# Peptides against a protein of PDB entry 4GMN, part 135

Target 1, 375 residues: chain A of PDB entry 4GMN
Amino acid sequence: RYANITLLALVTLASIGTDFQETLVKGNQGSRESPISAADEEWNGFDDADGDAMDVDQKSSSGEDQEEDYEEIDVKEDDEDDDDDSITSEMQADMERVVGADGTDDGDLEDLPTLRELIQTAVPQLIRLSNLPIDSDESLTIQSHALSALNNISWTISCLEFANGENANIHNAWYPTAKKIWRKTILPILEADSADLKLATQVTSLAWAVARVLHGETPTDGNPHRKFISLYHSSKQQAGGNSNSIEEPEDPFQGLGVKCIGVVGSLAHDPAPIEVNREVGVFLVTLLRQSNNVPPAEIVEALNQLFDIYGDEELACDKEVFWKDGFLKHLEEFLPKMRTLTKGIDKRTQPELRTRADEALLNLGRFVQYKKKHA

## One batch from the design tools (peptide; made by RFdiffusion4, then SolubleMPNN)

Design b2_p17_4_s3 (from b2_p17_4, 7 letters changed)
Fold by OpenDDE base, seed 1:
Structure b2_p17_4_s3 (fold): chain B 375 residues (1-375), chain A 17 residues (1-17)
Amino acid sequence: as target 1 above (375 residues)
Amino acid sequence: MKIKLSEYASEVPLTLS
């Protein structure tokens, strides 16, 4: 009885976390495209301010108004009122405030009561439930649901902009909680060394969401980047041995390999220890060198992570890792391979993967040119 | 590159049971 109530509450919290993510996506669809697009910002490099304003002469070609009388096909949208009543008016109001908030820096969530209750009340219970002793199939089910709820909440928060002091109140409230999730949920599961593929995928997804906010400030205790690199390799060895079709996730970016890359990339950002950065950077560049045996989505993610980690020349990792370990040469040598890989993706069957690969190819070209100018 | 990816897979095999 209590277990069924706990499971129902966890399923409900996981749903709420999804609905929040969908609401942020819908709210952002009015201003910015798809939620996976946080990696779709064209890396423009550091523009030296000497950009000659090319006067693009707006030749107003007066195209003749051919009034093609398109008959309004009155497609009766059958409003199937899928009363997904899951998005409360309070949740929607919190999301609208987050999108508009010139945030206070005090970590106060007074204006975000739903988000406050999620962070202060729900997340600590989910951390507790995810860290219970596993002694039954019921405890495994509770852990899985707690991880799903933590994942959805953490992903939702990781989709907020925190650059330039944006959402500083949410960042400051979330930051200590994110560190607790890492230390109390993620690390113990990674240390238990007894995760199935499902649990490993859930923990890695959660770890990515948490690391997307904490970056190089993610706790380095126990070298978690090495554990995720090991998980990456272990997952590839298992997929190669059992001809059981691990149904490749319909979305190539939802694969465990992509998630492992996303975690370790995020962990390698400044102010990460240079040793951690080097180990991750070497991992990512090695994937590019071995690209013939790496899924395209993992290559796209590895490129984006490399741009984010090494885009700033003022950071210690630029001199001590990027230049010292000769990464530019490997990126330049990868350009023709990336062009071939990208062209090999069918736009009709994999439109998203093709778009993301075209963008990553463009950014790779720009990044290589930038780094050559600053060599 | 000094670090081999194969070394990581050998030191901390996360056992996917």
Scores: peptide ipSAE 0.023, ipTM 0.647, DockQ to the pose 0.025
Fold by OpenDDE base, seed 5:
Structure b2_p17_4_s3 (fold): chain B 375 residues (1-375), chain A 17 residues (1-17)
Amino acid sequence: as target 1 above (375 residues)
Amino acid sequence: MKIKLSEYASEVPLTLS
């Protein structure tokens, strides 16, 4: 009886977190940029004023117009208006305020009462529930739902802009809670060494969402980056053995491999220890060297993470890792492979993957040129 | 199948060969 009420409350909190994420995504889509991950911003480099535009000769090959008459299948949208009143008018008003809030205030969420209660009251209970002793199928179900709710909340918050001091009140309220999720939920699960693929995927998704806000300030205790690299390798060894049992997600960017790359990339940012940065950087560049056996989505994510980590020349990791370990040579050698990989993606069957690969290829060309100019 | 992260800790690359 109490467990069913707790489970229903956790499902409701997970749904609210999803609805919040979808509302933020729709709110950001109202601004012309699709909620492509923050990794899909066109890397503009540092503005060196002498950008001579290379004329890409568009040789127009005249392909013949086969007018295939696509019959309009009039799919009657049965508008089942399931008025799922799940988003209260207060939650919607809080979301509209979050999308518009130049937060100047020192971590006070007075104007965001729903978000305040979510961070201060709900999340501490979800952390507790994710750490219950696993002694039954019921306790496993409670843990899974608590992790799902924490994931949805953490992802939602990680989609807010914080780079220029935007949403500073939300950032300041979330930051200590994010560190608590890391130390109390994520690390104990990674240390238990007993996760199945489902639990590993849930904890890795949550770890990515948390690390997208904490970056290099994520606690390095117990070398969690090595655990996620080990999880990456483990997941690949399991996929090679049993062709039938890993439901690859329909979305190539929702794969466990992509999530592992996203976590370790986020962990490697300044002020991460140079040793952590080096191990992550070497891992990411090694994926590019082995690209013939790596899914295209993981290559795209690994490139974006490399641009974000090593884009700033003033950071200690530029001199002590990027230049010292000779990363530029490997990136330059990868350019022709990336062109071949990107051209091999069918625009009709995988339009998103092709778009993100075309962008990552463009950014790789710019990044290599930039680093060569500043060598 | 349970994932044992400890079994794969040695597969972390330390250098670009």
Scores: peptide ipSAE 0.040, ipTM 0.793, DockQ to the pose 0.022
Fold by OpenDDE base, seed 4:
Structure b2_p17_4_s3 (fold): chain B 375 residues (1-375), chain A 17 residues (1-17)
Amino acid sequence: as target 1 above (375 residues)
Amino acid sequence: MKIKLSEYASEVPLTLS
């Protein structure tokens, strides 16, 4: 009885976290692209207004218009209004306030009662449930649902803008909770050294969502970046041995390898310890050197993380890691490989992967030019 | 199959050389 009520409550909290994400995405679609495309922001570290428009010669090949007469199949839309009653009017009103709030209200979550209850009441219970002793299939199921709910909530919050003091009330409420998720949920699972692939994928997804807000302020205790690098390598060795049983996610950016890169990249941002930054930077540049055996989506993510980590020349990691360890040479040597890789992606079968690879290639060219001017 | 992250700790690259 109690287990079924707890499970139903966890499924409901996981649903609420998804619906909250979808509502924020729909509300933000009026102003910004999809939350997966938050990595698709052109690297803005180049305030160099010298727009040398490379003339891409559009050879207009006039292909002949074959008018294939597609018969209008009058598919009666049976409007089964599946009233997805999952979003309460209070949750929707909180989302509309989060999307419409000009960042001037340093207010507590007083005006966001649903989000407040999620952060202050629900998340602390989810952390507790994710950290229960695993002694039964029921406790495994509870942990999995608690991790899923924490993941959805954490991802949703990580899609909010926090630059320039925007959403500062949400950031300030979330920040201590995010650190608590890291220390009480993520670290204990990583330290247990006994996760299956499913649990490892769940904890890595959650770790990425949390690290996207905490960046280099993520607790470095126990060197968690090394655990995620080890998980990356272990996942590659397992995929090479049993090609039959791990359905690669249909979305190449949902792969465990991409998630590991996203976590360690986020952990390496300033003010991360220079040694953590170095180990991550070396890992990411090593992936580029080994690109013939690395999925394109992991290369795209590794590039974006390198741009974000090393985009600011005033940071200690620029001098002590980027320049000192000679990263520019490796990035420059990778440019022709990235052009070949990007051109090898079929726009028809993998349009998103191709778009994100074209953007990462553009940003790599710009980044190499920028770093050469600032050498 | 359980993933043992400790078995791969030696595969963390420390240098590009």
Scores: peptide ipSAE 0.041, ipTM 0.795, DockQ to the pose 0.022
Fold by OpenDDE base, seed 3:
Structure b2_p17_4_s3 (fold): chain B 375 residues (1-375), chain A 17 residues (1-17)
Amino acid sequence: as target 1 above (375 residues)
Amino acid sequence: MKIKLSEYASEVPLTLS
């Protein structure tokens, strides 16, 4: 009876976290593209105002327009106004305040009572539930639901802008809690060295969401980046053996490999230790060198992480890692491979993967050109 | 199958060859 109520509460918290994420993403589309779409933002470089317009003479090959008469199947959008009664009017009011709030520097969430209760009351309980001794299928189910709820809450918060002191109140309230999730939930699971692929995927998703806020301030104790790199390699070796049971997620960006890259990329940002940055940077560039055996979605994520980590020339990692370890040469040598890879993605069967690969290819060209000017 | 992260710790590349 209590277990069923706890499970229902965890499912409800996981749902609320999803709906809150979707609503924040929809609400933020009115002011700023979501940080998930910020990975889809064209890396414009630093605005060096010297617009040498390379006239790329795109010779228009006139392909014959076969007018395939697409019969307009009048799919009546039944506007099922699914009044998704899942979000309370109090949560909606908190979401509207989050989207509109110039965050005061006070980690006080007085104006955000629902978010305060999620961070201060729910998350500490979810951390506790994720750390229960696994002695039954019921305890496994509770852990899985607790990890799902923590994932959804952490992802939702990671979709907020924190640059330039935006949402500072939420950042300041979340930051110690995010570190607690890392130290109390993520690290113990990684140290147990006994996770199945489902648990590894859940903890890696949560780790990515947490690391997207903490970046290089994520606790480096026990070299978690090496554990996620090891998990990446382990996941590749296991996928090659058992063709049967784990449906690769229909979305190529939901794969464990992508999530591992997203975690380690986020961990390598300034102010990460230079040796952590180096090991991650070498890992990411090694994926590009081995791209013939790497899924396209993982290449896209690895490129985006490399742009984010090494985009700023004022950072110590630019001189001590990017230039010192000769990354530019490897990126330049990868550019023709990326063009081939991107062209090999069918726009009809994988439109999103193709779009994100086209963007990552464009950004790679810009990034290589930028780094060559600043050499 | 259980993932053993310790078995793959040696696969972390340290240098670009």
Scores: peptide ipSAE 0.041, ipTM 0.796, DockQ to the pose 0.022

Design b2_p17_4_s4 (from b2_p17_4, 10 letters changed)
Fold by OpenDDE base, seed 3:
Structure b2_p17_4_s4 (fold): chain B 375 residues (1-375), chain A 17 residues (1-17)
Amino acid sequence: as target 1 above (375 residues)
Amino acid sequence: MKIKLSKEAERVPDYLS
């Protein structure tokens, strides 16, 4: 009984995180639709071209009327409109306020009561549940669901704009909690050195969501970037053996390798220690050099992370790492390989991967040209 | 100065579990 209620509550918290993210994405799309003035493009009339109706006479075939008396199984569509509108009206109002927030409200989460309860009440319990001793299949299930709920909440919050002081109230409320998730959930699981790839994928997804907000302010205790780099390499070694048990994620961007790159890239942003930045930058550039053996989605993510880390010439990492370690040469040498890689992706079978690869290729060309002008 | 990259319309890939 208590286990089922706890599991239901964890599933509900995970669903709330999903629905909140979808609403944020929809809200941000609506704000970018500046009303394109309906310029009166005069709909030039449909010219009535007299298309001659050719009479083609095709014939007769008489196939037999087997009246198979399909008994109408009156499937009562019990329209159980389980309008399990998991989104409460209060939560919807909080979501609308978050999407509409222009960052001027230095207020407490007083105006965001549901988000406040998620951060202050739910997340501390989820952290506790994720740290239970694993002594049963039930405790493992609870940990997995707690990690899923933490993931969904953290991803949703990571979709908020925090640049230039936008959503500062939410950022200020989340920031200490995000550090707590990192120190109390993520680091202990990474230190346990579990061979469980499912758990590793869950914790790495959560780590990416948290690191997308904390960036270079993510706690550097225990060199977490090296742990994720090690996890990246270990995952590649395991995938080469028993290929049967890892359902390759249908989405190439959901792979553990992509998630590891996303985490370490996020950790390397300013104000990360310059040596952390260097180790991550060298890792990412090394993936590009070894691109023949790297999945295209990981190359796309590694490029995007490199652009974000080294896109600002005013940062210490530009001079002390990018220029000093000669990264421009490696990016320039990779440009023809990226063109070949991108052209090799079939637009029909992998449309998203192709789109993101085309964008990353475009950005790589622009980035190399930018860096050459600012050399 | 920041480089003018094409903003990927951040379709945050569905990293929700």
Scores: peptide ipSAE 0.033, ipTM 0.733, DockQ to the pose 0.170
Fold by OpenDDE base, seed 1:
Structure b2_p17_4_s4 (fold): chain B 375 residues (1-375), chain A 17 residues (1-17)
Amino acid sequence: as target 1 above (375 residues)
Amino acid sequence: MKIKLSKEAERVPDYLS
């Protein structure tokens, strides 16, 4: 009885995390009149003041207006008022206030009561539940659901902009809680060295969500980056040996390998210790060198992480790692391989993977060019 | 306060479980 109520509460908290993310995405889409072409999501790490924007003369080919008589498919809007009662009116009001108000009020989470209760009340209980002694299959189920709820909440919060003091009130409320998730939930599970790939995937997903906010301020106690690198290698060895096809996740970006790369990349950002940055940077560059045996999604993620880590030339890691360890040469040598890899992805069967690979290829070209100008 | 979504938020694969 208590376990079923606990499980229902955990599933509900996981759902609230999902619904909150979906509403954030919908609210952001409604504010963007024009789909920013995936091409316009340029890596803006360079204040290229001297952007000689090559005028790509878009010759407006006046294609003739063939009036194809589009039959009005009378799509009956069945107003299935699915009162998706999943989003509480309070969450929606918090989100509308959050999406609508241009106010830089450094206010406490007083104006965000639902988010406050998630961070201050729910998450501390989820951390407690994730740390229960595992003595039964029921305790394992509770841990899994607590990790799922923590994952969903942490991912949703990681979708918020925190750069340049944006959402500073939310950041300030989340930051100590995120560190607590890391120290009390993530580290103990990683230290237990379980052969459970499901648990490893759950904790790695949560670790990525947390590390996307904490970056290089993520606690380095026990060298967690080495644990995730070890997990990456162990996952590849297991996939090669047992014909138990871990069903490759339908989304290539949901793979444990991608998640491991995302975690260690995030951990390597400034102000991470230079040795942590170096070990991660060497790992990522080594994936590019071994790209013939690496899934394309992991290459895309490894490139994005390398851009984010080494995009700023003012950071100590640029001089002490990027230039000192000769990363530019490896990126330049990888550029023709990336072109071949990207062209090998079928746009029809893997449209998202192809789009993200085309973007990563474009950004790699720009990044290499930038770093060559600043050499 | 507009919760500005990170540019990466659109690139966050459905890591929700």
Scores: peptide ipSAE 0.042, ipTM 0.791, DockQ to the pose 0.606
Fold by OpenDDE base, seed 5:
Parts: structure tokens; C-alpha cells; sequence
Structure b2_p17_4_s4 (fold): chain B 375 residues (1-375), chain A 17 residues (1-17)
């Protein structure tokens, strides 16, 4: 029974994830992200390439067009037609409605029966499975699969648009469930102080996906931001000592360090307590100051999180943290370092990391200029 | 690999200070 629900969840999510990926790839022609492989792989979310570039109305004067010749790399699509007949016509129809919802569909969960059953029936059972006493290798395997299924569900839902009241019915159904995942799955695992790196990575990925929807409304009980900052530092101290390769994930953005930054960044958004925001903001700005010892992907993520947290000048955190703690000076001093870091990334060996670093550098320049006008 | 969560990190280090 549980295995069938986990399998149904994984199949539904693999389907939703693939069609969402295709839709995001069609929207953002620039990022050739590798297709998520087999349905059994843990989906680590999409990158929000739709960073709302702060509409800094720069009337910039006519600088000369240096046409940088972008060589079109012809990637041959090897069409491996793996006919996974596992996608029901109902699951496909629900997915097409969620992905094709141009904000005009008052998406009643009545019209999304598979998504409704996923949130209302599957997730509460996955939360129970993730909380089973670990007394055997079998119970550990069940917990890992339950966490993977919760991760994929939470990531898929976090990729839905919820701004301006879009998908409001999905948001309203998910919100109490997301808080339940946080309180019943994430917090107990973080408090158990499990020395298991795999479990820590799984719970951190799940925490990021949940925090991308809850933002500053994520429960602050037990100061979870400090636990993720502690996890970040503990992971770095261990990597420097024993050459037993944690196989750094082939994707630099799938690293535990990036995931920890993504979680704490998301937790620091309004209406988070100002002290939580300050502690996270200080952590992120400190990564920039120490950038010589920080992976480039973690710098990119830390910059994006800083832009999202401190982009709005009307928020209490702008006055009480950003300006009060002098963050602008640190960002301005980091600009030359970011230019050097970005230029040091080889476009041929790490094209995605280079693209995201070029974007983060551009946004850093714009953000510093914006904040200087509003000082 | 075993990650020890430091139980005693009750304070985020003030690295800006």
C-alpha cells in the first residue's frame, strides 16, 4: 500500500517534473539543463531562471555594440523513446492544466483530482513513513524513499506561480501541508543530530523546496536557520580533512552548501523575525567576504538570495538590517572579486555555472547602483 | 561520511564584527 502511494507519487511527479521542465526550457531557451534522468532519481528542483531582474529603469547612453559571437552549440538530442506507459491520461491532463495555467484558470482542486489526492492522501502518509522509528536497514530505506517522494512533491509545487493570486487553490491546499512537513518531518530529523550526510542532504533539499513556498512564514520554532548554518560549516570542515571524496555532485548547484544557502535565504524573507533575517544576512555577506574559499555556485546562490531578501526598500529588513549593518559597502567591495571569479570559470567546461555567474555579476552591479540611488 | 551537527552553535558567528 505505502509502496504503491510512493510509486504513484513518484510517477505523478516525474510526469509533472518533466512537462514543467519542458515548459521552463521552452520559456528560457538559454539554459540547457540536462533532462532529469529516470523516475527513481531525486529531483532537486528547477533553477528560477525567471529572476525578476529588478526593473532598474537605466536610461544608459549609447555604448558601442560589441557583438560577442555566441557560437550555437548543436546538441544532438538522442531521442531515447523510453515509452513509460505509467503516466495515466488523468495524471497527464492534470499536469497539462497546472503547467498550461496562464494565471487565468481558477484551478479548483476539483479539476486537479490527481494533485488533490497527492496533497491530501499521499503526503500525510509519506510524513508518517518519514517519522517511523529507525530500527533496521529496511526502516532507513523506507524513510529515504518517503523523503525523496516528499522532496519531489515539494519541488514540483514550489515551481508553480503563486504571485498575484495565481494557483491560489493549490497554494491554499499546500500551505498547511507544507507547514506539517516542516514541523513533523524536517524539524525532528534536524534535531536528531544524525551524522548521516545522505539524510542531511535529503532533509536540506526538502527544506529548501518547502521554504521556497513558505518563505518568512516558515515556522521559526527551534531556530532552524542556525541548524542549517551549522550544517553548512560542519560540511566544509569535513570536506577539508579526509580525502574520502564525498563525490561532489557533478552539478555544482546540487551541493549541500548551495542547498543550505537556499534554505536560509528563503527563511529570511518577510515576514521573518528581524533577528532571523539579520543572522542569515550576516552569514550570506560573510560568504562574499570569504569568497576565496567558497565554491562559485555557493557565491551565485548567496547573491541571488541577498537580492531577493533586500530588493524591496519598503520592507523592515531594508532599514533595520541592510542599511543598519552596512551591507551595501560589502556588496560594492565584492564587485571586483565577482568579476574575477566569473572570468575564472571556463565557459567550455562549466557553461551553466558561467552563465549563472555572469547573470549574478550583472544583477550585483544593478543592485549596488539601485541601493546607492535610494541611500 | 558522518556530519556532526554542532549542538552548541546557538550563536551565528558575527563575521561582520
Amino acid sequence: as target 1 above (375 residues)
Amino acid sequence: MKIKLSKEAERVPDYLS
Scores: peptide ipSAE 0.016, ipTM 0.556, DockQ to the pose 0.021
Fold by OpenDDE base, seed 4:
Structure b2_p17_4_s4 (fold): chain B 375 residues (1-375), chain A 17 residues (1-17)
Amino acid sequence: as target 1 above (375 residues)
Amino acid sequence: MKIKLSKEAERVPDYLS
């Protein structure tokens, strides 16, 4: 009984995280689809040009009366009102406040009660549930659902803009909680060295979502970047042996390899220790050099991470790692390989992968040109 | 407060589980 209530609550919290993201996306799209009020530019009346009505002759061809008696199949539309009442009126009101507030004050989390309760009440309980001793299949199930709920909440929050002081109230509330997820949930699971690939995938997805907000301020205790690099290599060794059991996710970007790259890339941003940045940068550049055996989605992610880490020339990692370790040469040498790789992706079967590869190729060309001008 | 989505959010695959 209590286990089923706990599982239902965890599924509901995971759903709330999804619904929150969907509503944020819909609200941000609705702000773009606000019709540009066509300013009434008085488009001056096009003059009454006398359209001569050409008399097109009425030729009366008498084609035959085939009365095909189409029986009106009265398909009763059973209005299955799938009342997917998953979005509470309070969540919708919070979302409307989040999307609709043009001009009112920097609304503290006091103005976002649902988001406040997610961060301040739900997440601390999810952290507790993710840290339960695994002594039964029930405790393993609870941990998995707690990790899923933490993942969904963390991903949704990681999609918010925090640059230039945007959403500073949400950032300030999330930041200590994100560090707590890292230290209390992610690190202990990574230290347990479990051979469970499902658990490894869940914790790596969560780690990426958390690291996308914390970046180089992610706690470096125990060198977690090396654990994710090790996990990347271990996942490749296992996939090579058991061709049948790791269903590659239908989405190439949902693979454990992509998630590992996303985590370590995010961990390497300033103000990460230069040695952490170097180890990650060398790992990412090594993937590009070995690209013949690397999935295209992992190459796309590795490129994006390299652009984000080394895009700013004022950062210590530009001089101490990018230039010092000769990364520009490796990126330039990779350009023709990336062109071949991108052209090899079928637009019909893998449209998203092709689009993201075309973008990454374009950005690689621009990035190499940028770095050559700033040499 | 308009929650602005990051431009990178448009590139995040659905990592929701």
Scores: peptide ipSAE 0.044, ipTM 0.793, DockQ to the pose 0.617

